# Peptides against a protein of PDB entry 7Q4I: the designs that were tried, part 242

Target 1, 281 residues: chain A of PDB entry 7Q4I
Amino acid sequence: HENSTIAERLYSEVRVLCWIMTNPSNHQKKARHVKRTWGKRCNKLIFMSSAKDDELDAVALPVGEGRNNLWGKTKEAYKYIYEHHINDADWFLKADDDTYTIVENMRYMLYPYSPETPVYFGCKFKPYVKQGYMSGGAGYVLSREAVRRFVVEALPNPKLCKSDNSGAEDVEIGKCLQNVNVLAGDSRDSNGRGRFFPFVPEHHLIPSHTDKKFWYWQYIFYKTDEGLDCCSDNAISFHYVSPNQMYVLDYLIYHLRPYGIINTPDALPNKLAVGELMPEI

## One batch from the design tools (peptide; made by RFdiffusion4, then SolubleMPNN)

Design b2_p30_8_s1 (from b2_p30_8, 18 letters changed)
Fold by OpenDDE base, seed 5:
Structure b2_p30_8_s1 (fold): chain B 281 residues (1-281), chain A 30 residues (1-30)
Amino acid sequence: as target 1 above (281 residues)
Amino acid sequence: SLLEEIKKILEENIKEAEKKLKELEEKIKA
């Protein structure tokens, strides 16, 4: 028997709407596996596509397909969320159909924050945006207020937010959010370890897996290490996770247990006031 | 065994991830 009381509490108090970036060609290949694994742990799960799929709960956004339309999809996705679902959750996660997310760990990170704080979290990158931006692949989560500001204040203003659908999706939303004073939060744990990862666990966990000249080290906003110290024990997301790996991760995280080891959760931190962030680490 | 199957799956996925990473690197250089 597992004690999930605190997880259940957080499920109720830290409501997360997960929207998954997908396309019609990936509905069956990828998206359905998100729905069958970690997506079940979201309070609301929506697949944002160009075609409707009732089995998947996919929404047909008024956008074309292709890599050049990812920014367009993101804009339309958040418009859709704001119009239909802004009160269905406190936090709004964007993930790809090959992103795996430990939603409980995300709720733990988000718990102290007010959803009325204009903030968003993810794997923070330093280029292009002064405060940084969140890597698209790792997934990023906006507060309700951040979504409101994005949709109501940023998107309608071409001076604040790019009107065309071209550009790097994560950079463009980062620019828009900065322009409406949505803060790029620090998602690291108390030990300074990252929680959102733009790659699979193996790329982060294995020392020297990547060259020191690898672009990632130039892009990462906060200094990170490789190996066992790379990642928070409460890691939230990984990218480039295949459908099969999603099931493996689900098994390893939620089913596989080392006999005789009891994991006691850390105490919840105090809640922050509206507009307040956690101290810098 | 389950572990062997998991290992195979992980190995395949690592290869796919490496491919995607390479593609991303090429985009950044462009």
Scores: peptide ipSAE 0.022, ipTM 0.482, DockQ to the pose 0.812
Fold by OpenDDE base, seed 4:
Structure b2_p30_8_s1 (fold): chain B 281 residues (1-281), chain A 30 residues (1-30)
Amino acid sequence: as target 1 above (281 residues)
Amino acid sequence: SLLEEIKKILEENIKEAEKKLKELEEKIKA
């Protein structure tokens, strides 16, 4: 029997609402597998779509489908969350229907932070936004205060936040959040290893698997190593995860154990005051 | 075996990911 006491504590103290970006064509193909795997570990799980699905708990947002509407869908999703669910969680994760998330590792990262701190986390990219923005595919998590500022302060002001639904979703929210002084946090662990990944584990874990000229190396905000040292032992997310791989990851992470190896969790860090960030590594 | 099934799933997923990555690279270059 695994001692889940600390995970249970974090589940109660670091409440996470996960909203999944999906569409009607992906409800059965992708989204349902999120619900059947890692999505179960969220305190609340909502699928944001253009059509309602009671089996999936999908919400029909008043937006059209297509890549050109992803920004519109994100805006409406957070409006919906703010109106109906802002007090149901402390942190609000956006993920795609092909993103896999280790929610316990995210709670561990978030534990020291106040949800009243205007901050968000993810895989930070450097272009287009001065402080950086979080990759949409890797998933990104907003504090409750970040959601409030986004919905109440940014969205109503066309000078702060793009009113049109066009544009790169992750870039546009990054611009909006910067304009309302929501900080782009550092998601790296104490060893400087990343936690949010915009690709599958294999692309990050295998040295020289990607061309050095690959755009990712130009976009990543923080320098990262390749190979096994690329990724935190407490990694949070991967993107382009197939439905089948979600079940594999669930098995490997939560069920498969090496006999005789018991991982004792590290001590929780001290909680930060409102507005404080962890020191840069 | 379970191991063989996992291996197969991972291999398929790698191929899909590689395809997506290539598509993304092309879009960024354009």
Scores: peptide ipSAE 0.020, ipTM 0.522, DockQ to the pose 0.838; fails the geometry check
Fold by OpenDDE base, seed 1:
Structure b2_p30_8_s1 (fold): chain B 281 residues (1-281), chain A 30 residues (1-30)
Amino acid sequence: as target 1 above (281 residues)
Amino acid sequence: SLLEEIKKILEENIKEAEKKLKELEEKIKA
């Protein structure tokens, strides 16, 4: 028997809308596997595409397909969310159709924060944006207030937010959010371990897997270790996860248990006031 | 066994991720 009482409480108190970046060619190949695995644990799940798919719950955004349109798709996705779904959740996660997310761990991280605080979380990178920006591949989550500021204050102003659809999606949203005073939060746990990962678990967990000259080590905002100390026990996301690996991860995380070992969850932290952040570690 | 199947899936996923990583590195360098 699994005791899910705390997880059920957080499901109700920390409502998450997940929107998945996809395209029509990936509806069956990738997106449906998100829906069948981790996406079912979101309070609301929407697939943002260029074509409608009623089986998938995909929305046709008025944008073209291709990597050059990812920024355009992100802008239209958040416009759509603000218009139709801003009150359906407290937090709004962007993920790719090859991102895997442990939504319960994200709710745990978000629990102390007010959704009226202008903040967003993810894997923070340091280049191009003074406060940093969140890696697109790892997924990033905006508060309700952050979405409001992005859509209402940033997007209509070409001086605050790029009007063209070109550019690196994660960098461009990071610039826009900074320009409307949305804070780039620290997603690390109390031990300083990361929670959002722009690669598969193996790339982070295996020591010396990457060359020290690898761009990632120059881009990360916070210092991170390799090996088992790389990652929080409450890790939230991984990227480049194949459809098959999503089912494996679902099995390992939610079904496989070592007999006789019972994990007791830590106590929930105190809630923060509006505008208050957890102290940086 | 289930463990053997998991291992095979993980190995394949690592290979795919490595390819994607190389492609990404090339794009960032360009």
Scores: peptide ipSAE 0.017, ipTM 0.499, DockQ to the pose 0.778; fails the geometry check
Fold by OpenDDE base, seed 2:
Structure b2_p30_8_s1 (fold): chain B 281 residues (1-281), chain A 30 residues (1-30)
Amino acid sequence: as target 1 above (281 residues)
Amino acid sequence: SLLEEIKKILEENIKEAEKKLKELEEKIKA
């Protein structure tokens, strides 16, 4: 019998709405596997698509399909969330239909923060946006206040937020959020290890695969160690996770246990005031 | 065995991730 008391507490206190970016061609191929694995641990799970799917709980957004419409889809998704679901959660996670998320670890990271603090978290990249922006594939999570500012203050103003649907989705939202003073938070753990990963675990854990010239090292905002020290013990997300790998990860994380090893969770940190951030490491 | 199945799944996922990575690299260079 697992003691899930703290996880249950955080489920109630740190409410997360997860919206999954998908398309009609991926409803059955990818999105349904999110729903059957990590998505069930969200307080609310919504699939944002161009077509409705009642089995999936997919919403048809008024956008076209294709890579050039991802920014448009993100804008419409957050408009939809703000209109229908802004009070259903405290935090609002964007993920792709090939992103895997350990929601409990995300709640742990978010616990000290007020949802009224204009902040968002993810894998921070340094180019294009002064404060940085969060990698789209790793998933990123906005506070309720960040969503409000994005939808109410940024989106209606073409000077603050790109009105067309073109551009890199993650860069464009990053620009918009910066322009309304939503802070790009530091998602690293107390040891300086990353929690949001734009690749599968293997690419981060195995140093031999990383050419020093690989673009990722030029994009990361924070210095990361290579190898086993790359990744937090409380990692939150991985990208490019196949449907089959989602089930494997679910098994490894939630079912597989080394006999005789009991993990005691660290004490929760103190809650921060509105507008306060954790000290940078 | 379960371990063999896991290994196979992981290998397939790595291959897919590598393909996606190459595609992204090509886009960044364009």
Scores: peptide ipSAE 0.016, ipTM 0.473, DockQ to the pose 0.774; fails the geometry check

Design b2_p30_8_s2 (from b2_p30_8, 18 letters changed)
Fold by OpenDDE base, seed 4:
Structure b2_p30_8_s2 (fold): chain B 281 residues (1-281), chain A 30 residues (1-30)
Amino acid sequence: as target 1 above (281 residues)
Amino acid sequence: DLLKEIEKILEENIKKAEEEIEKLEEKIKS
């Protein structure tokens, strides 16, 4: 008998719309498995595609397919969200169809923040954008105000936001958001451990002799430790998660329990004022 | 050897990630 009272409270108080970046070829192969696993824990789940799929609840955005159009798809996705769903949630998560997200941990991280604060969170990378940008694969979450600023202030202005659909979508949205003073938040926990991960858990948890030349170490905004200290106990996301691994993660996280061990949730932090951020650690 | 299996999985995933980033970097430079 698990006590889900706090999780239920956060589900109501920290409303998350999850939009999943997908394409028609991945509706059945990948996106469906998101819907059957972690996506069901979002307050609203939308699949953003180039084709409609009524079984999946996929939206056909007016964009072409391919990596060169991911930025275009991201722009259209947020336009769609702003037009139809801006009041349906407080926070708006972008994830890929191979991203796994522990939504409860995301709600816990977001709880102190006002959705009217222009902020977004994810795995922060340092290149190309002065304040950093959030890795696309790890998923990133915008406040309602961040979405508003992105769609209303940034997108209509070619000086603030790239009008062409080319480029790395995560870098381009990062530039746009910076240009409208949306802050790139720190998603690390109180111990300085990351919560959003651009790889599978194994890559982060296992001290592999990853070549020190591995791009990730050059891109990561915050210094991170290797091994078990890499990752928050309240980790939020992992990328490159196969459909089968999504079910395994769902089982391990939500069903498998060691007998006699009861997790006591930490106390909720105080709510921040509008525009206030948690101190960087 | 479980460790060797894990290492292999890691190597494969790292390679995929590197390939994706190389593609992204090329796109950013273009």
Scores: peptide ipSAE 0.017, ipTM 0.596, DockQ to the pose 0.190
Fold by OpenDDE base, seed 3:
Structure b2_p30_8_s2 (fold): chain B 281 residues (1-281), chain A 30 residues (1-30)
Amino acid sequence: as target 1 above (281 residues)
Amino acid sequence: DLLKEIEKILEENIKKAEEEIEKLEEKIKS
């Protein structure tokens, strides 16, 4: 019998709404597999699309499909969340339909923070935005206050937030959030290891596959080690995860256990005051 | 070997992802 008491507590205290970026062509191919795996561990799961799908619980946003409309879809998704679901959660995760997320590890990271703190977390990149921005593929999570500021303060003001639907989605939301003083948090663990990953585990865990000239090393905000030291024991997300790999990860993380090894969870950290961040490591 | 099959699938996915990123970068630069 697995002791899930702490996980159950965090499920109640750190409520997460997950919205999944998808499109009608991926409802059956990708999105349904999110729903059948890690998405079931969110407090609320919504698929943001251009077409309604009652089986998937997909919302038809008033946006066109295509890569050039991802920013438009993100804006409309957060408008929809703010209008219908802002009180249904404390934290609001964006993920792609090929992102895998360990929601319990995200709750653990978020636990000390107030949802009234204007902060968001993810894989922080350094270009284009002074404080950095969060990689779209790794997924990023906004506090309730961050969502409020984004929708109410940033989106209505073309000087603060790009009105056009073009551009890199993650960069554009990063600019908007910075302009309304939403802080780009540090998602690293106490050892300085990353938790949000814009690639599959293999790419991060195996040093030999990373050319030092790879753009990622120029984009990453925090220096990260290669190999096993790259990744937190409490890693939160991976990107480019195929539907089949989602089921494998679900099995490995939640079902497969080494016999006789009992992990005792670390004590929960103290809660921070509103506006406080964890000390930089 | 399940691990080898997973590795192969991952490598193929990586290659596809890199190609997509390159296409996106080209679009951003234009």
Scores: peptide ipSAE 0.018, ipTM 0.528, DockQ to the pose 0.318; fails the geometry check
Fold by OpenDDE base, seed 5:
Structure b2_p30_8_s2 (fold): chain B 281 residues (1-281), chain A 30 residues (1-30)
Amino acid sequence: as target 1 above (281 residues)
Amino acid sequence: DLLKEIEKILEENIKKAEEEIEKLEEKIKS
């Protein structure tokens, strides 16, 4: 029997609402597999779509489909969350329907932070936003206060937040959040290893696959090591995970165990005060 | 070998991901 006591505690203390960016064509193809795998470990799971699906728990947002509407969908998703679910969680994760998330690792990262701290986490990128922004594909998590500021302070003000639905959703939300003093947190572990990944593990683990000219190296806010040192042992997310790979990852992470190896969790860090961040590494 | 199979699947997905990202980057830069 696995000792899940700490995970259970964190499930209660670090409540996460996961909203999944999807569309009607992906409800069955992708989104349902999120629901059947890692999404079940969220405290609340909502699929943000353009069509309602009661089986999936998909919400029909008043937006069109297509990549050009992702920013519009993100705005409407967070409006919906704020209106209906702001008290249902402490943290609010955006993920795509091909993002895989180890929610327990996210809770571990978030544990010291107050949800009243205006902060968000993800794979931080350098361009376009002074403090950086979080990669959309890797998923990003907002504190409750960050959501409040985004919806209440940023969205209503065209000077703070883009009113049009066009643009890169991750960049645009990053701009909006910066404009309302939501901090772009450092999601790296104590060893300086990343936790949110805009690609599958292989891409990060195998250096030979990335040309040094690959845009990612210019975009990444923090220098990351290549190879096995690229990724935290407590990695949180990967992107471009196929439905089949979600089940594989679920099996590998939650079921497959090396006999005789007992992983003891690290001690939980101390809680931070409101507005306090972990020191930069 | 399950690991090798996973690796192959992951490699294929990486390629697809890179293509999608490139398309997204083009949109961001425009």
Scores: peptide ipSAE 0.018, ipTM 0.547, DockQ to the pose 0.418
Fold by OpenDDE base, seed 1:
Structure b2_p30_8_s2 (fold): chain B 281 residues (1-281), chain A 30 residues (1-30)
Amino acid sequence: as target 1 above (281 residues)
Amino acid sequence: DLLKEIEKILEENIKKAEEEIEKLEEKIKS
């Protein structure tokens, strides 16, 4: 019998609303598999689409489909969340319909932070935004205060936030958040290992899988290693995860155990004051 | 048997991810 007492505590104390970016063509192909795997571990799960789907719990946002509208969809998704769900959670995760997330590990990372701290976390990239921005594919999580500032202060002001729907959604939200003093947090663990990953585990875990000329190595904000030292033991997300691999990951992470090896969780850190961040490693 | 099946699924996903990476690289270069 697994002792889930700490995970249950964190489920109650670190409430996460997950919104999934999807489209009508992916409701059955991808999004339903998120709902059947890691999405069930969110405190609230909402699929953001252009069409309503009652089986999926998908919301029809007033945006068109296609890659050119991803920024528009992100803006409307957070407006919808702020209007209807801002008090339903403490933290608000954006993920794609091919992102896999270990929600318990995200709660562990977020535990010390106040949701009233204007901060967001993800895989931090260095270009285009001075403080960095979070990779869209790896998923990124905003505090309640970050959502408030984004929707109330940034979005209504064309000088602070891009009014049109074009551009890279992750870069554009990163610019908007910086302009309202939402901090781009450090999601690395105490060993300096990353937690949010813009690719599948294999691309990070296999040494020399990518050429050093690969754009990713120029985009990462923090130095990262490859191989087994690439990734935190408490990794949070991976991208480009197929529907089949979501079930494999669910099995490997939550069901498969080596007999006789008991994992003891680390002690929870002390809670931070409002506006306080963990020291950079 | 299960491990072999997992490995096969992983290999297929690696290929798909590589294809997506190549597409993204082309977009960034353009």
Scores: peptide ipSAE 0.019, ipTM 0.584, DockQ to the pose 0.789

Design b2_p30_8_s3 (from b2_p30_8, 14 letters changed)
Fold by OpenDDE base, seed 4:
Structure b2_p30_8_s3 (fold): chain B 281 residues (1-281), chain A 30 residues (1-30)
Amino acid sequence: as target 1 above (281 residues)
Amino acid sequence: SLLEEIEKILKENVEEAEKKIEELEEKIKS
């Protein structure tokens, strides 16, 4: 019997609404596998699409399909969340239908923060946005206050937030959030290891002779080590995870146990005041 | 650490993992 007492506590105290970016063609191919794996661990799970799907709990947003409409879909998704679900959670995660998330690790990271702090977390990239922006594929999580500022303050103002639906979704939301003083948080653990990853575990864990010219190294906001030090023991997300890999990860993380090894969780950090961030590492 | 264990597993299959990484990198560039 696993002692899940602390995980249950965090489930109640750090409520997470997960919205999944998807489209009708991916409802069965990808999105349903999110629902059957890590999405079950969200306090609320919503699939944002262009078509309704009652089996999936998909919402039909008033946007067209295609890569050129991802920004439009993100805007409409957060508008929908603000209108219908802003009080249903404390934190609001965007993920893709091929993102895998360890929600318990995200709750652990978020625990000290007030949801009234205007902050968001993810894999921080440095280009285009001064404070950085969070990679869309790795998933990013907004505080309730961040959602409020985005929807109420940023979206209605074309000077603060792009009205057109074109552009890189993650960059555009990053610009909007910066313009309303939502802080791009540091998701790294106490050892400086990343928690949100825009690729599969293999890409990050293997010291690949990745060409130093690989765009990722130019985009990453924080210096990251390759190999064993790449990734937090409390990693939160990976991207480009196939449907089959989602089930494998679920098994490895939540079911497979080495006999005789009991992991005791670290003590929870102290809660921060509204507006406070963890000290830089 | 779990990471060390994963690394050990990956080291046994480094060649396959490298191929997968290369494939992913190509897909991301496209």
Scores: peptide ipSAE 0.007, ipTM 0.438, DockQ to the pose 0.138; fails the geometry check
Fold by OpenDDE base, seed 5:
Structure b2_p30_8_s3 (fold): chain B 281 residues (1-281), chain A 30 residues (1-30)
Amino acid sequence: as target 1 above (281 residues)
Amino acid sequence: SLLEEIEKILKENVEEAEKKIEELEEKIKS
């Protein structure tokens, strides 16, 4: 027996549309495993591809395949969402087909925020964008207002948003969002620990003798450590998660229980006003 | 904490984890 009352409440109050970046070659290899694992916990799950797949619920975006078209896919994906699904959710998560997301933890993070606040969250990187941008691989989540501003205000204006489909997807959307005053939020928990991770759990959990010269340490917006201080107890996402690892994570997180241990959730914070962010940690 | 428990489990497989991290880093660079 499990008490999921608060999770059910958040499922209703913090509605999340998850769109998964994929391609036709990965529909069966990767995307379907997202659908069979963490994706089922989204309020709406859409796979953004270049080919339609009715079994997967994949949408054929008018874009080509290849890494050079990821920015194009992101633009078209959010256009599609705005046109068809903007009212189906409060928050709109981009994830890759090898990203694993604990949606309940994301809802917990998002709970105090208004979806009408122009904000987005993820693993914040500091280069290229003054306020920072969210790492594409870790996944990032836009408020409804952020999506509106992106699609309606940014995308139509070449001065605000890159019109071609080239460039780093996460950097380009970060630039666009900054240009329309969508705030790059702080996704860290109250202890200053990250929630969105651009790598697998093992990379973050195990203090690797990673050379201090590793690019990640130069890119990360907030100071972070490896090991015990790497990760929030309410971590949201990990990247480079294989299909098999997705099932393992699903088992470990949602099925495996240590007998006799009762997890009591923290109290929900007060809701913020529109435009208000959580205080700095 | 959950993190401490995970670390305990992973301690036995640190070398394998390090190899996996290295592989992932190379993939990111490519």
Scores: peptide ipSAE 0.007, ipTM 0.438, DockQ to the pose 0.126
Fold by OpenDDE base, seed 3:
Structure b2_p30_8_s3 (fold): chain B 281 residues (1-281), chain A 30 residues (1-30)
Amino acid sequence: as target 1 above (281 residues)
Amino acid sequence: SLLEEIEKILKENVEEAEKKIEELEEKIKS
């Protein structure tokens, strides 16, 4: 029925470990639906929580729950990954339990990059961090080298990385990564369209007559067009996706097809050297 | 665009989509 040869190749060559930020109250309500939908397409899927759940494959991190502990949880999650799973993947995605990810599109974006390049990708925001930082809700993906630098070089040094657990999680990791020369990559496609989105598809795709004063437009690092041109045909992630919407998206993306339309995938780009990035668009 | 593709798919396969959504909803409730 389907030709998945290229997708299977990328699954093998661009290995992705996905860790999901969750909490015990959301194991059944949200996290299990990630596991039953897009999470199954990761090479490795781990749920990072404060309580163990054998059914979910959740890890109990030594952190408290609440918004004030998200940064602490992120630090402990990457420590856990580095200790137990650093060789299980090439790329390491953080997502929330209400983030939906098209993993194949992420592999396509990551394919040319070396996992030994200190780089990470996501929805880049411009405030607080000179090179920018990646929005937490949209999910962000670190190379293996980026994880190594974060855990080994940044976290142990209070001058490089915030030692307390307070603060905006995405901003704090962004600061830490910048301090160890992990590059904030450009996740846009060849047409300059975004791939990681901090909101639901509806909010990005439908031009809301929202006030140009909406914070998002002040935060976005790259100038993006509104409406249908906002989003790559190879979009990677959306945030605030309900459990029901995850199943809908899963069906629409992977099962529902217009009869007689055959998609021909673009050729894979050439691989980059270690430390090399795609040209900015 | 992604939206245009989704809209096209939904428009052409509304009945199938609705049926599948119902099945998924039942599965979630179980």
Scores: peptide ipSAE 0.007, ipTM 0.331, DockQ to the pose 0.036
Fold by OpenDDE base, seed 1:
Structure b2_p30_8_s3 (fold): chain B 281 residues (1-281), chain A 30 residues (1-30)
Amino acid sequence: as target 1 above (281 residues)
Amino acid sequence: SLLEEIEKILKENVEEAEKKIEELEEKIKS
């Protein structure tokens, strides 16, 4: 017997639309496995592609395929969301078709925040953008107000947002959001542990095995401890997760239980006012 | 914690962990 009362409450109070970056060649290979695993825990799940797929619920965006069009696809995806789905959720998650997300942990992080606060969360990187930007691979989540500002205020203005479809997708959206005063939030838990991860669990959980020269350590906005303090007990996302690993993670997180151990969830924090952020740790 | 237990397991399998990290780093660069 599982008690999911708090999770059910958060499902209703912290509504999340997940949009998945994919392409037609990955509909069957990758995207369908997102739909069959963690994507089913989103309040709304949409696959953003260049071709329609009714079985997958994929949308054909008016963009070409390839790495050079990822920024174009992100712009069109959020335009589509704003036009058709802005009231269907409070928070809007971008993820890749090889990102795995524990949606309940994301709802827990987002619970105190107002969706009318112009804020977004993810794995924060420090280069190129003064306030930082969120890693594209780890996934990032925008408030409803952040989406509004992005689509209505930033995108129509070439001085605020890059009109060309080229460039690093995560950097470009980070620049646009900064230019319309959307805040790059702190996604760390109360112990200062990260929640969004741009790599697989194995890479983050192994202490002292990454070269200090590895670009990741130069890009991370917040100092992260190696080893035990690398990852929150309420981690939200991992990247480069294969289809097989998604099913393994689903089993380990939602089905496998050590007999006789019962986890009691922490109390929910107080809700913040509009425009208020949690204090930095 | 779960992380503490994982760290213990990984310390026992350092060589395998190192190989996995190298593989992942190469994959990211590609």
Scores: peptide ipSAE 0.005, ipTM 0.444, DockQ to the pose 0.120

